# Ledger of designs, part 86: peptides against a protein of PDB entry 5YCA

Target 1, 132 residues: chain A of PDB entry 5YCA
Amino acid sequence: RSLPAERNPLYKDDTLDHTPLIPKCRAQVIEFPDGPATFVRLKCTNPESKVPHFLMRMAKDSSISATSMFRSAFPKATQEEEDLEMRWIRDNLNPIEDKRVAGLWVPPADALALAKDYSMTPFINALLEASS

## One batch from the design tools (peptide; made by RFdiffusion4, then SolubleMPNN)

Design b2_p18_7_s2 (from b2_p18_7, 10 letters changed)
Fold by OpenDDE base, seed 1:
Structure b2_p18_7_s2 (fold): chain B 132 residues (1-132), chain A 18 residues (1-18)
Amino acid sequence: as target 1 above (132 residues)
Amino acid sequence: SEVEKLIAEANEKLYSEE
């Protein structure tokens, strides 16, 4: 696969300590037809463009939105590049099936694999460790 | 869904591969 050429400068260093990001995460209860569910979100602002993106985690099973990760990591990606990556995830990782939510969601281990590829490891570690 | 709204609002557009 080919990832987009330009990455969000927020993720320039994948080796940073994730612990300062933990308290920046926020829990949110969302109502669905089958009942409420709690999510954890982390606001990630591109230091250059000042455009924010939210990383999303389902609190209960820690599934993480790969779509949110990709869009945050690659702000100038084309739709074709996103489609290609989402298809790669479907073919190579273990995305969950949840009709309640949009985008492609993956379990924690897969999220961390993607985080390594996208240079987002501290942010995904924080998102996974945050309380709900 | 509310998650869809969150993704759309926070990440500029709503998209699902499925």
Scores: peptide ipSAE 0.039, ipTM 0.691, DockQ to the pose 0.095; fails the geometry check
Fold by OpenDDE base, seed 4:
Structure b2_p18_7_s2 (fold): chain B 132 residues (1-132), chain A 18 residues (1-18)
Amino acid sequence: as target 1 above (132 residues)
Amino acid sequence: SEVEKLIAEANEKLYSEE
């Protein structure tokens, strides 16, 4: 597959220690028709543009929003590029089925695989380890 | 969805209380 050419400079080093990012995460309760659910969010700010994006995890099963990852990693991506990547995820990974939420959500192992591709490993590790 | 709205809104907030 072909990922967008320009990546968020926040993710220039995939090997950094993730532990300092853990306390940056925040829990958020969201109401759904079938009841409340807790999510964990991590604010990721592009150091050049100063534009923030939130990475999101479902607290209960640790599913990660692949959509949030992609949009944070590739802020200049076209809709076509996003669609192609989401299709690749559907075809090659194991996204969950949850009609309550938008975008593609993937289990922890898949999230870490994507994180490697997007150079976001420290951020996804922190998001997964944060308390809810 | 609720999550989509939150993601969109959060992405537009440069200075968040959270």
Scores: peptide ipSAE 0.032, ipTM 0.656, DockQ to the pose 0.142
Fold by OpenDDE base, seed 2:
Parts: C-alpha cells; sequence; structure tokens
Structure b2_p18_7_s2 (fold): chain B 132 residues (1-132), chain A 18 residues (1-18)
C-alpha cells in the first residue's frame, strides 16, 4: 500500500515517552439505544495548522478508530488515499463492526500496528492505557 | 457533556467527506 506523503508533524518521533499523554485523555459515558458505553478520547493538535483531531477508544474492548488515526496522521490526504487505506485495513487487519459509531474501528493490536505505520505509537499507547 | 459533543462531532466528521 501507499500512504500519503505528508504526515502531521505532531508525529515526527514515534519513540517518545507516552506517559505524559495519559492524563490528557478524557472519558465519557454515552447513552445508546442498547445501553451506555464509555469512550476515551485524546485531543491531538497539528502544531503547524493548529487543527485538532480526536483519537477515540471504546473503553470496554479498547477498539480504536482507525479513521481518526488516519485523518490525524495525514491531514492532506485525499479521499481516495483514505479509501485505499481503509480498504487495506479491512483486507489485512481485523476491524470490528459497530453500527453505533462512524468510521473504521480496530482492536488494540491492530491499532498499534497502524500506529507504527503512522508514527503514532506514543499516542495510541497513551489512549490504550488511560483510565475510563 | 463536552466529551459527548466531541465524540458526536468526531463521529459526524467520520461520515463526511473532506
Amino acid sequence: as target 1 above (132 residues)
Amino acid sequence: SEVEKLIAEANEKLYSEE
């Protein structure tokens, strides 16, 4: 596969300590028709454009929004590039199916694999370790 | 709540085209 050429400068170093990001996460219970569910979010702001994206985790099973990861990592990606990556994820990883939420969500192991590809490992580690 | 709004907004954006 081919990922977009330009990446969010926030993710310039995949080896940074993630622990300072843990307390930056926020959790909230959302009511759905079938009951409440807790989500954890981490606000990630592009230091150049100042545009924020929210990385999202389902607290219960730690599923992560791959779509949000991609959009945060590649702010100038085309829709075609996003579609290509989402198709790749469907074909090569194990995304979950949840009709309650938008985008493509993946299990923790898949999220960490994507994080390596997108240079987002500290942020995904923090999101996964945050309390809910 | 603020977080609910953020999640809702995030979800809305995920369905939208750039």
Scores: peptide ipSAE 0.040, ipTM 0.685, DockQ to the pose 0.093
Fold by OpenDDE base, seed 3:
Structure b2_p18_7_s2 (fold): chain B 132 residues (1-132), chain A 18 residues (1-18)
Amino acid sequence: as target 1 above (132 residues)
Amino acid sequence: SEVEKLIAEANEKLYSEE
């Protein structure tokens, strides 16, 4: 597959220590028709444009929003490029089905695979280790 | 949902599969 040409400079080094990012995560309880659910969020700011994006995790089963990862990693991506990547994820990984939330969500192992592709490994490790 | 709203606000547009 082909990923967008320009990547967020925040992710220039995939080998950074993730532990300082853990306390930067925040938990949030959200009410749904079938009951409350807890999410964990990590604010990621593009050092060049100063535009923030939030990475999202479901606390209970650690599912992570692939959509949030892609949009953070590729701030100048077209809608067509995003659609192409989401189709690739559906065809090659194991996305979950949850009608309560928008976007495409994947289990931890798949999130780490995407993190390698997007050069986001420290940020996804921190998001997965953060308490809820 | 609130999750959808958070994603929309953070990424400057509401995401929908439709």
Scores: peptide ipSAE 0.036, ipTM 0.671, DockQ to the pose 0.094

Design b2_p18_7_s3 (from b2_p18_7, 13 letters changed)
Fold by OpenDDE base, seed 5:
Structure b2_p18_7_s3 (fold): chain B 132 residues (1-132), chain A 18 residues (1-18)
Amino acid sequence: as target 1 above (132 residues)
Amino acid sequence: DEVAKLIEQANQQLYSDP
């Protein structure tokens, strides 16, 4: 597959220590028709554009939004590029099905695989380790 | 859905974390 050429400069170094990011995560309870669910979110701000994106994790099973990861990592990606990547994820990883939420969500191991591809491992590690 | 709305709202409004 081909990922977008321009990546968020926030993710220039995939080897950074993730532990300082853990306390920056926040838990949020979202009410759905069938009941409340807790999510963990991490605000990631592009240091050049100053545009923030939130990475999202379901607290219960630690599923992470691959869509949020992609959009944060590749802020100038086209819809076609996103669709291509999401198709690749469906074909090669193990996304979950949750009709309550938009986007493509993946289990922790898959999220870490994507994080490596997107050079955002510290951020996903922090998101996974944060309390809910 | 609610998650998508929250993400978009946060991104557009430069949401401040508590």
Scores: peptide ipSAE 0.039, ipTM 0.675, DockQ to the pose 0.172
Fold by OpenDDE base, seed 3:
Structure b2_p18_7_s3 (fold): chain B 132 residues (1-132), chain A 18 residues (1-18)
Amino acid sequence: as target 1 above (132 residues)
Amino acid sequence: DEVAKLIEQANQQLYSDP
């Protein structure tokens, strides 16, 4: 597959220590028709444009929004480029099916695989280790 | 849904966390 050419400069170094990011995560309870569910979010600000994106995890099973990862990593990507990557994820990884939420969500192992591809490993490790 | 709204807001405008 072909990923977008321009990547968020926030992710220039995939080897950074993730532990300082853990306390920056925030938990949020969201009400759904079938009951409440807790999510964990991490605010990621592009140091060049100053525009933030939020990485998101379901607290209970640690599923992570691949959509949020892609949009944070590639803020100038076209809708066509996003659609192609999401189709690749469906064909090659193990996304979950949850009708309550928008976007494509993947289990922790798949999230870490994507993190390597997007140079986001410290941020995904922190998101996975944060308390809810 | 609310999760979609959060993702969209992060992509569209500046966001200040409390």
Scores: peptide ipSAE 0.037, ipTM 0.664, DockQ to the pose 0.132
Fold by OpenDDE base, seed 4:
Formats: C-alpha cells, sequence, structure tokens
Structure b2_p18_7_s3 (fold): chain B 132 residues (1-132), chain A 18 residues (1-18)
C-alpha cells in the first residue's frame, strides 16, 4: 500500500527506548451510556510544527486507535489517504467493533504492526505498557 | 461521541492533558 509521503519528524527513529514515554501517558475516564470506560492517552507533539496529537488506548482490552496513530504520523495526509489506509486496515488487520467510539480501533498486535509501518513503535509500546 | 470530541480537542490544544 501507499502511505503519505510526509511523516511527523517525531517518529524519525523507530528504534528508540520506549520506557521514558511510559510515565508520560495519562488515564482518563469517559462516561458512556452503558457506563464508564477508561482510556490511556499519550501526547505526541510534532517537534517542528509544535502541533500535538494524542494517541489513544482503551484500558480494558488495550485496543489502540489506528485513526489517532495515522493522524499523528501523517499530519499532512488527505482525507482520501486516510480513507485508503483505514480500508486497508479493515481488509488486512483485525479492527474491533465498538459502536461507542469513533475512528478505527485495533488490537495490540495490529497496533504494533501499524506502528512499525508508521515508525511509531516506541510510542505504541509505551502506550500499551502504561498503567490505567 | 466522547472519544471523537476528546481527540479533536486534544489535537487542537497544547495543554489539554487530563
Amino acid sequence: as target 1 above (132 residues)
Amino acid sequence: DEVAKLIEQANQQLYSDP
């Protein structure tokens, strides 16, 4: 598949140690019609543009927002490029079905596969290891 | 959708950490 040409310079090195990022994650409880759910978020700031994006994890099952990953990794991507990638994820990975949340969410293994593709491995590892 | 709103807000505000 084809990914956007320009990637967030925050993700220039996929091999960095993720452990310093773990304490930077924050938990947040969100109320839904069927009850509260906890999410873990990691602020990722583009070092050049200074624009932040939050990566999102559901605390309970560790599902990761692929949408948040894509938007953080490719801040200049078009909607068409995002749509194509989300369709690829649907066709090739195992996104979850959760009507409560927007965007496309994937299990940890799929998130790590995407992280490799997007050069975000340290950040996703940290997000997955953070406490809720 | 609360998550959608949070993502939107978080992506727009530098100091939107919980």
Scores: peptide ipSAE 0.040, ipTM 0.687, DockQ to the pose 0.218
Fold by OpenDDE base, seed 1:
Structure b2_p18_7_s3 (fold): chain B 132 residues (1-132), chain A 18 residues (1-18)
Amino acid sequence: as target 1 above (132 residues)
Amino acid sequence: DEVAKLIEQANQQLYSDP
């Protein structure tokens, strides 16, 4: 697969300590037809464009929105590039099936694999470690 | 869905996060 050429400068260093990001995460309860579910969000602001993106985790099973990761990591990506990556994820990883939520969601191990590819490891570690 | 809505809204507003 080919990832977009330009990456969010927020993710220039994948080796940073993730612990300072943990308290920046926030929990939110969302109501669904089958009942409430808690999500954890981490606000990630592109230091160049100042455009924020929220990374999303389901609190209960720690599933992470791969869609949110991709959009944060590659702010100039085309829809075709996103579609290609989402297809790759479906074919190579283990996305969950949850009709309640939009986008593609993956389990923690897959999220960390993507984080390595997108240079987002500290942010995903923090998101996974945060309380709900 | 609610998650899509929240993601989109949050991504567009600097001060909408908890």
Scores: peptide ipSAE 0.039, ipTM 0.686, DockQ to the pose 0.204

Design b2_p18_7_s4 (from b2_p18_7, 9 letters changed)
Fold by OpenDDE base, seed 4:
Structure b2_p18_7_s4 (fold): chain B 132 residues (1-132), chain A 18 residues (1-18)
Amino acid sequence: as target 1 above (132 residues)
Amino acid sequence: SAVEEEIARANAELYSEP
């Protein structure tokens, strides 16, 4: 597969210690038609553009939004590039179907695989370890 | 506030309306 050429400079170093990011995560309860659900979110700001994106985890099963990861990692990606990556995820990983939420969500192991590809490992580790 | 707008944007992108 082909990932977008330009990556968010926030993710220039995939080897950083993730532990300082853990307390930056925040839990959020969201109401849905079938009841409340808790999410954990991590604000990630592009140091160049100053545009923030939130990485999202479902607290209950630790599934993570691959869509949020992609959009944060590749802020200049085209819709076609996003669609191509989401198709790749569907074909090669194990996305979870949840009609309550938009985007493509994946289990922790898949999220970490994507994190390696996107150079986001510290951020995803922190998101997974944060309490809800 | 700026924070509220950021959250609203993120929610609009990642969640379906209740």
Scores: peptide ipSAE 0.030, ipTM 0.634, DockQ to the pose 0.080
Fold by OpenDDE base, seed 3:
Structure b2_p18_7_s4 (fold): chain B 132 residues (1-132), chain A 18 residues (1-18)
Amino acid sequence: as target 1 above (132 residues)
Amino acid sequence: SAVEEEIARANAELYSEP
């Protein structure tokens, strides 16, 4: 597959210590027709453009939004590039089906594989370890 | 600001039903 050429400069160093990011995560309860569910989110701001994106995890099973990861990592990506990557994820990883939420969500092991590809391992480790 | 509100709305859409 071909990932977008320009990456968020926030993710220039994949070897950073993730522990300082853990307390920056926030839990949020969302009400759905079939009941409440808790999410954990981490605000990630592009240091050059100052545009923020939120990385998102379902608290209960630790599923992570691959869509949120992609949009944060590749702020100048086209819709066509996003669609191509989401199709690759469906074909090569193990996304879950959840009718309550938008985007494509993957289990922790798959999220860490994507994090390596997108150079955002510290941020995904922090998101996975944060309390809810 | 209007820009901040639009960004917040866009992020919130990831929680909503498709």
Scores: peptide ipSAE 0.028, ipTM 0.609, DockQ to the pose 0.087
Fold by OpenDDE base, seed 1:
Structure b2_p18_7_s4 (fold): chain B 132 residues (1-132), chain A 18 residues (1-18)
Amino acid sequence: as target 1 above (132 residues)
Amino acid sequence: SAVEEEIARANAELYSEP
């Protein structure tokens, strides 16, 4: 598949140690119609544009927002490029269905596969290992 | 506050439609 040409320079090195990022994660309880749920989030700021995005994990089952990953990794992506990638994820990975939250969410193994593709492995490892 | 802005941004991304 084809990914956007320009990637967030924050993710220039996929081999960096993830452990310093773990304490940067934050837990947040969000109220939904069917009750509260805890999320873990990691603020990722593009060092050039200074625009932040939050990588998001559902604490309970460790599902990760693939949409948030894509938007953070590819800040200049078109909507068409995002739509194509989300369709690829639906067709090739194992996204979950959760109507409470927007975007496309995937289990940890799929998140790590995407992280490799997007050069975000340290950040996703940290997000998955952080406490809630 | 800065904290409120961060929470709002995180929530916006969580609830934002593609």
Scores: peptide ipSAE 0.031, ipTM 0.637, DockQ to the pose 0.077
Fold by OpenDDE base, seed 2:
Structure b2_p18_7_s4 (fold): chain B 132 residues (1-132), chain A 18 residues (1-18)
Amino acid sequence: as target 1 above (132 residues)
Amino acid sequence: SAVEEEIARANAELYSEP
């Protein structure tokens, strides 16, 4: 597959220590019709544009929003590029359909696979290890 | 605050029904 040409410069180095990012994560309880659910979020600010995006994890099953990852990693991506990647994820990974939330969510292993592709490994590791 | 607004945006985009 072809990923967007320009990647968020925040993710220039996929090998950095993730531990300093862990305390930067924040838990958030969201109310749904069937009850509350806790999410963990990590604010990722593009150092060039200064535009933040939040990476999102469901605390309970550690599912991570692939949509949030993609949008953070590729700030100049077109909707078509996003759609293409989401379709690829559906076809090649193991996304979870949760009617309560928008976007495409994937289990931890898939998130880490995507993180490698997007050069986001430290951030996803931190998000996964953060307390809720 | 800017953070609150961003969180609200994120919530609207990612935590609503598709």
Scores: peptide ipSAE 0.031, ipTM 0.646, DockQ to the pose 0.077; fails the geometry check

Design b2_p18_8_s1 (from b2_p18_8, 6 letters changed)
Fold by OpenDDE base, seed 4:
Structure b2_p18_8_s1 (fold): chain B 132 residues (1-132), chain A 18 residues (1-18)
Amino acid sequence: as target 1 above (132 residues)
Amino acid sequence: SAVEEAIAKANAKLYQDD
């Protein structure tokens, strides 16, 4: 597959220690029509544009938003590029189905595979290890 | 629908800054 050419400079080094990022994660309870659900969120600010994105984990099953990962990693990606990547994820990984949440969500192992591709492994490791 | 609107509002919170 072909990923966007420009990547968020926040993710220039995929080998950084993730532990300092753990306390930066925040748990949040979101009320849905069928009841509350807890999410863990990590604010990731592009050091160049200063635009923040939130990486997200469902506390219950540890599913992570692949859509949010992609948008954070590739801030100048076109809609077509995003659509192609999400299609690739559907065809090659194991996304979960949850009608309550927008975007495409994947289990931890898939999230880490994507993190390697997007050069954001420390951030996903921190998100997965944070308390809910 | 009311349910769809409620879900949309819930999702908006996931993307909001603290």
Scores: peptide ipSAE 0.650, ipTM 0.933, DockQ to the pose 0.936
Fold by OpenDDE base, seed 5:
Structure b2_p18_8_s1 (fold): chain B 132 residues (1-132), chain A 18 residues (1-18)
Amino acid sequence: as target 1 above (132 residues)
Amino acid sequence: SAVEEAIAKANAKLYQDD
């Protein structure tokens, strides 16, 4: 597959220690029609544009929003590029089906695979290890 | 529908800045 050419400079080094990011994660309870659900969120700010994106984890099963990962990693990506990547994920990984949440969500192992591709490993490790 | 709107509003909270 072909990923967008320009990547968020926040992710220039995939080998960083993730532990300092853990306390920056925040748990949030969100009320849905069928009941509450807890999410863990990590604010990731592009150091050049200063635009923030939130990486997201469902607390219960640790599913990660692949959509949010992609949008954070590739801030200049077109909708077409995003659609192509999401189709690739559907065809090659194991996304979950949850009608309550927008975007495409994947289990932890798949999230870490994507993190390697997007150079986001420290951030996804921190998100997965954070308390909820 | 009302349910869809409620879900949309809930999702908006996932993207809100602090």
Scores: peptide ipSAE 0.650, ipTM 0.933, DockQ to the pose 0.893
Fold by OpenDDE base, seed 3:
Structure b2_p18_8_s1 (fold): chain B 132 residues (1-132), chain A 18 residues (1-18)
Amino acid sequence: as target 1 above (132 residues)
Amino acid sequence: SAVEEAIAKANAKLYQDD
């Protein structure tokens, strides 16, 4: 598959130590009609545009939003490029089904595979290791 | 519906900055 040409300069080096990012993660309880659910979020700001995006993990099963990863990694991607990547994920990985949350969510192993593709491994490692 | 609106409001909180 092909990914968008321009990547967020925040992810210039995917070999950096992830541990300093762990305390930057924040837990948040969200109330849904069928009850509360806890999420862990990491604010990622593009150093050039200054536009922030939040990477997100469900605390209970550690599912991570692939949609948020893609939008953070590729800030100038078209809707067509995003749709193509989300279809690829559905066809090749193992996304979960949860009607409460928007976007496409994947298990930890799949998130790390995407992180490697998007050059954002330290950020996903930190998100997975953070407490809720 | 009321349920759809509640879910939309919940999701909005996942994208909010503070």
Scores: peptide ipSAE 0.650, ipTM 0.933, DockQ to the pose 0.917
Fold by OpenDDE base, seed 2:
Structure b2_p18_8_s1 (fold): chain B 132 residues (1-132), chain A 18 residues (1-18)
Amino acid sequence: as target 1 above (132 residues)
Amino acid sequence: SAVEEAIAKANAKLYQDD
């Protein structure tokens, strides 16, 4: 598959120690029609544009929002590029179907695979290790 | 629907800055 050409400079180094990012994660309880659910979020700010994106984890099953990962990693991506990647994820990985949450969510192993592709490994590791 | 609106509001919280 083809990923967008320009990547968020925040993710220039995929080998960074993730541990300093762990305390930057924040748990948030969100009320849904069928009850509350806890999410862990990590604010990631593009150092050039100063635009923040939140990486997101469902606390219960550790599913990660692939949509948030993609949007953070590729800030100049077109909707077509995003749609193409989300379709690729559906076809090649094991996304979770949850009508309560927007976007495409994937289990931890898939998230880490995407993280490698997007050069976001430290951030996803931190998000997965953070307390909820 | 009310359910859809509730879900939309919930999701908005996931994407908003603190």
Scores: peptide ipSAE 0.650, ipTM 0.933, DockQ to the pose 0.931

Design b2_p18_8_s2 (from b2_p18_8, 5 letters changed)
Fold by OpenDDE base, seed 4:
Structure b2_p18_8_s2 (fold): chain B 132 residues (1-132), chain A 18 residues (1-18)
Amino acid sequence: as target 1 above (132 residues)
Amino acid sequence: SAVEEAIEEANKKLYEDE
């Protein structure tokens, strides 16, 4: 598949130690019609544009928002490029269906596969290891 | 969506001290 040409410079090195990022994560309970759910979040700021994006994990099953990953990794991507990638994820990975939340969410293993593709491995490892 | 907006506001509050 074809990914957007420009990637967030925050993710220039996929081999960095993720452990310093773990304490940067934050947990929050969000109320939904069917009850509360806890999310773990990691603020990721583009070092050049200074624009932040938040990576998201559902605490209960460790599902990761692929949409948040894509938007953070490719801040200049078009809607068409995002749609193509989300379709690829649906066709090739194992996204979960949750009507409570927006975006496309994937299991930890799929998130790590995407992280490798997007050069976000340290950030996703930290997000997965953070306490809720 | 309402959920996305709530998450955005929550994110701002969670990282207000940073």
Scores: peptide ipSAE 0.080, ipTM 0.702, DockQ to the pose 0.171
Fold by OpenDDE base, seed 5:
Structure b2_p18_8_s2 (fold): chain B 132 residues (1-132), chain A 18 residues (1-18)
Amino acid sequence: as target 1 above (132 residues)
Amino acid sequence: SAVEEAIEEANKKLYEDE
């Protein structure tokens, strides 16, 4: 597959220590028609554009929004590029469908695989380790 | 969607001190 050429400069170094990011995560209970669910979120701000994106994790099963990852990593990606990547994820990983939330969600192992591809490993590690 | 808007609003509140 082909990922977008321009990546968020926030993710220039995939080897950074993730532990300082853990306390920056926030848990939030969101009410849905079928009941409440807790999400863990991490604010990721592009240091050049100053535009923030939020990485999202479902607290219960630690599923992570691949869509949020992609949009954070590739802020100038076209919709076609996103669709192509989401299709790749469906074909090659183990996404979870949740009708309550938008986007494509993946289990922790898949999220870490994507994180490696997107150079987001510290951020995903922090998101996964944060308390809910 | 309503869910997306709720998440966005929650995000704003949760990270106001950042």
Scores: peptide ipSAE 0.090, ipTM 0.710, DockQ to the pose 0.163
Fold by OpenDDE base, seed 3:
Structure b2_p18_8_s2 (fold): chain B 132 residues (1-132), chain A 18 residues (1-18)
Amino acid sequence: as target 1 above (132 residues)
Amino acid sequence: SAVEEAIEEANKKLYEDE
């Protein structure tokens, strides 16, 4: 597959220590028709444009929004490029289907695989280790 | 969607002091 040419400069170094990012995460309970669910979020700000994006995890099973990862990593990507990557994820990884939330969500192992591809490993490790 | 709007509002509140 072909990923977008320009990547968020926030992710220039995939080898950074993730532990300082853990306390930056925030948890929230959201009410759905079938009951409440807890989500964990991490604010990621592009140091050049100053535009923030939020990485998201379902607290209970640690599923992570691949859509949030892609949009944070590639802020100048076209909708067509996003659609192509999401189709690749559906065909090659193990995404879950949740009618309550938008976007494509993947289990922790798949999230870490994507993190390697997007140079986001410290941020995904922190998101996975954060308390809910 | 309603869920997306709720998440956006929550994000604003959760990180209002940053």
Scores: peptide ipSAE 0.081, ipTM 0.705, DockQ to the pose 0.167
Fold by OpenDDE base, seed 1:
Structure b2_p18_8_s2 (fold): chain B 132 residues (1-132), chain A 18 residues (1-18)
Amino acid sequence: as target 1 above (132 residues)
Amino acid sequence: SAVEEAIEEANKKLYEDE
């Protein structure tokens, strides 16, 4: 697969300590037709454009939105590039389909694999370790 | 979608002080 050429400069160093990011995560209960669910969110702001994106985790099973990861990592990506990556995820990883929320969600191990590819490891580690 | 909009509003509320 081919990932977009330009990456969010927020993710320039994949080796940074993730622990300072843990307290920056926030949890909130969201009501859905089938009942409430708790989500953990991490605000990620592009230091150049100042545009924020939110990384999302389902608190209960720790599923991570791969879509949110991709959009944060590659702010200039085309829809075609996103579609290509989402297809790759479906074919190579273990995504979970949840009709309650938009996007493609993956289990923690897959999220960390994507994080390595997108240079987002500290941020995904923090999101997974944050309390709900 | 309505769900996406609700999440966006929730995100704004959660980080309004930052």
Scores: peptide ipSAE 0.082, ipTM 0.706, DockQ to the pose 0.172

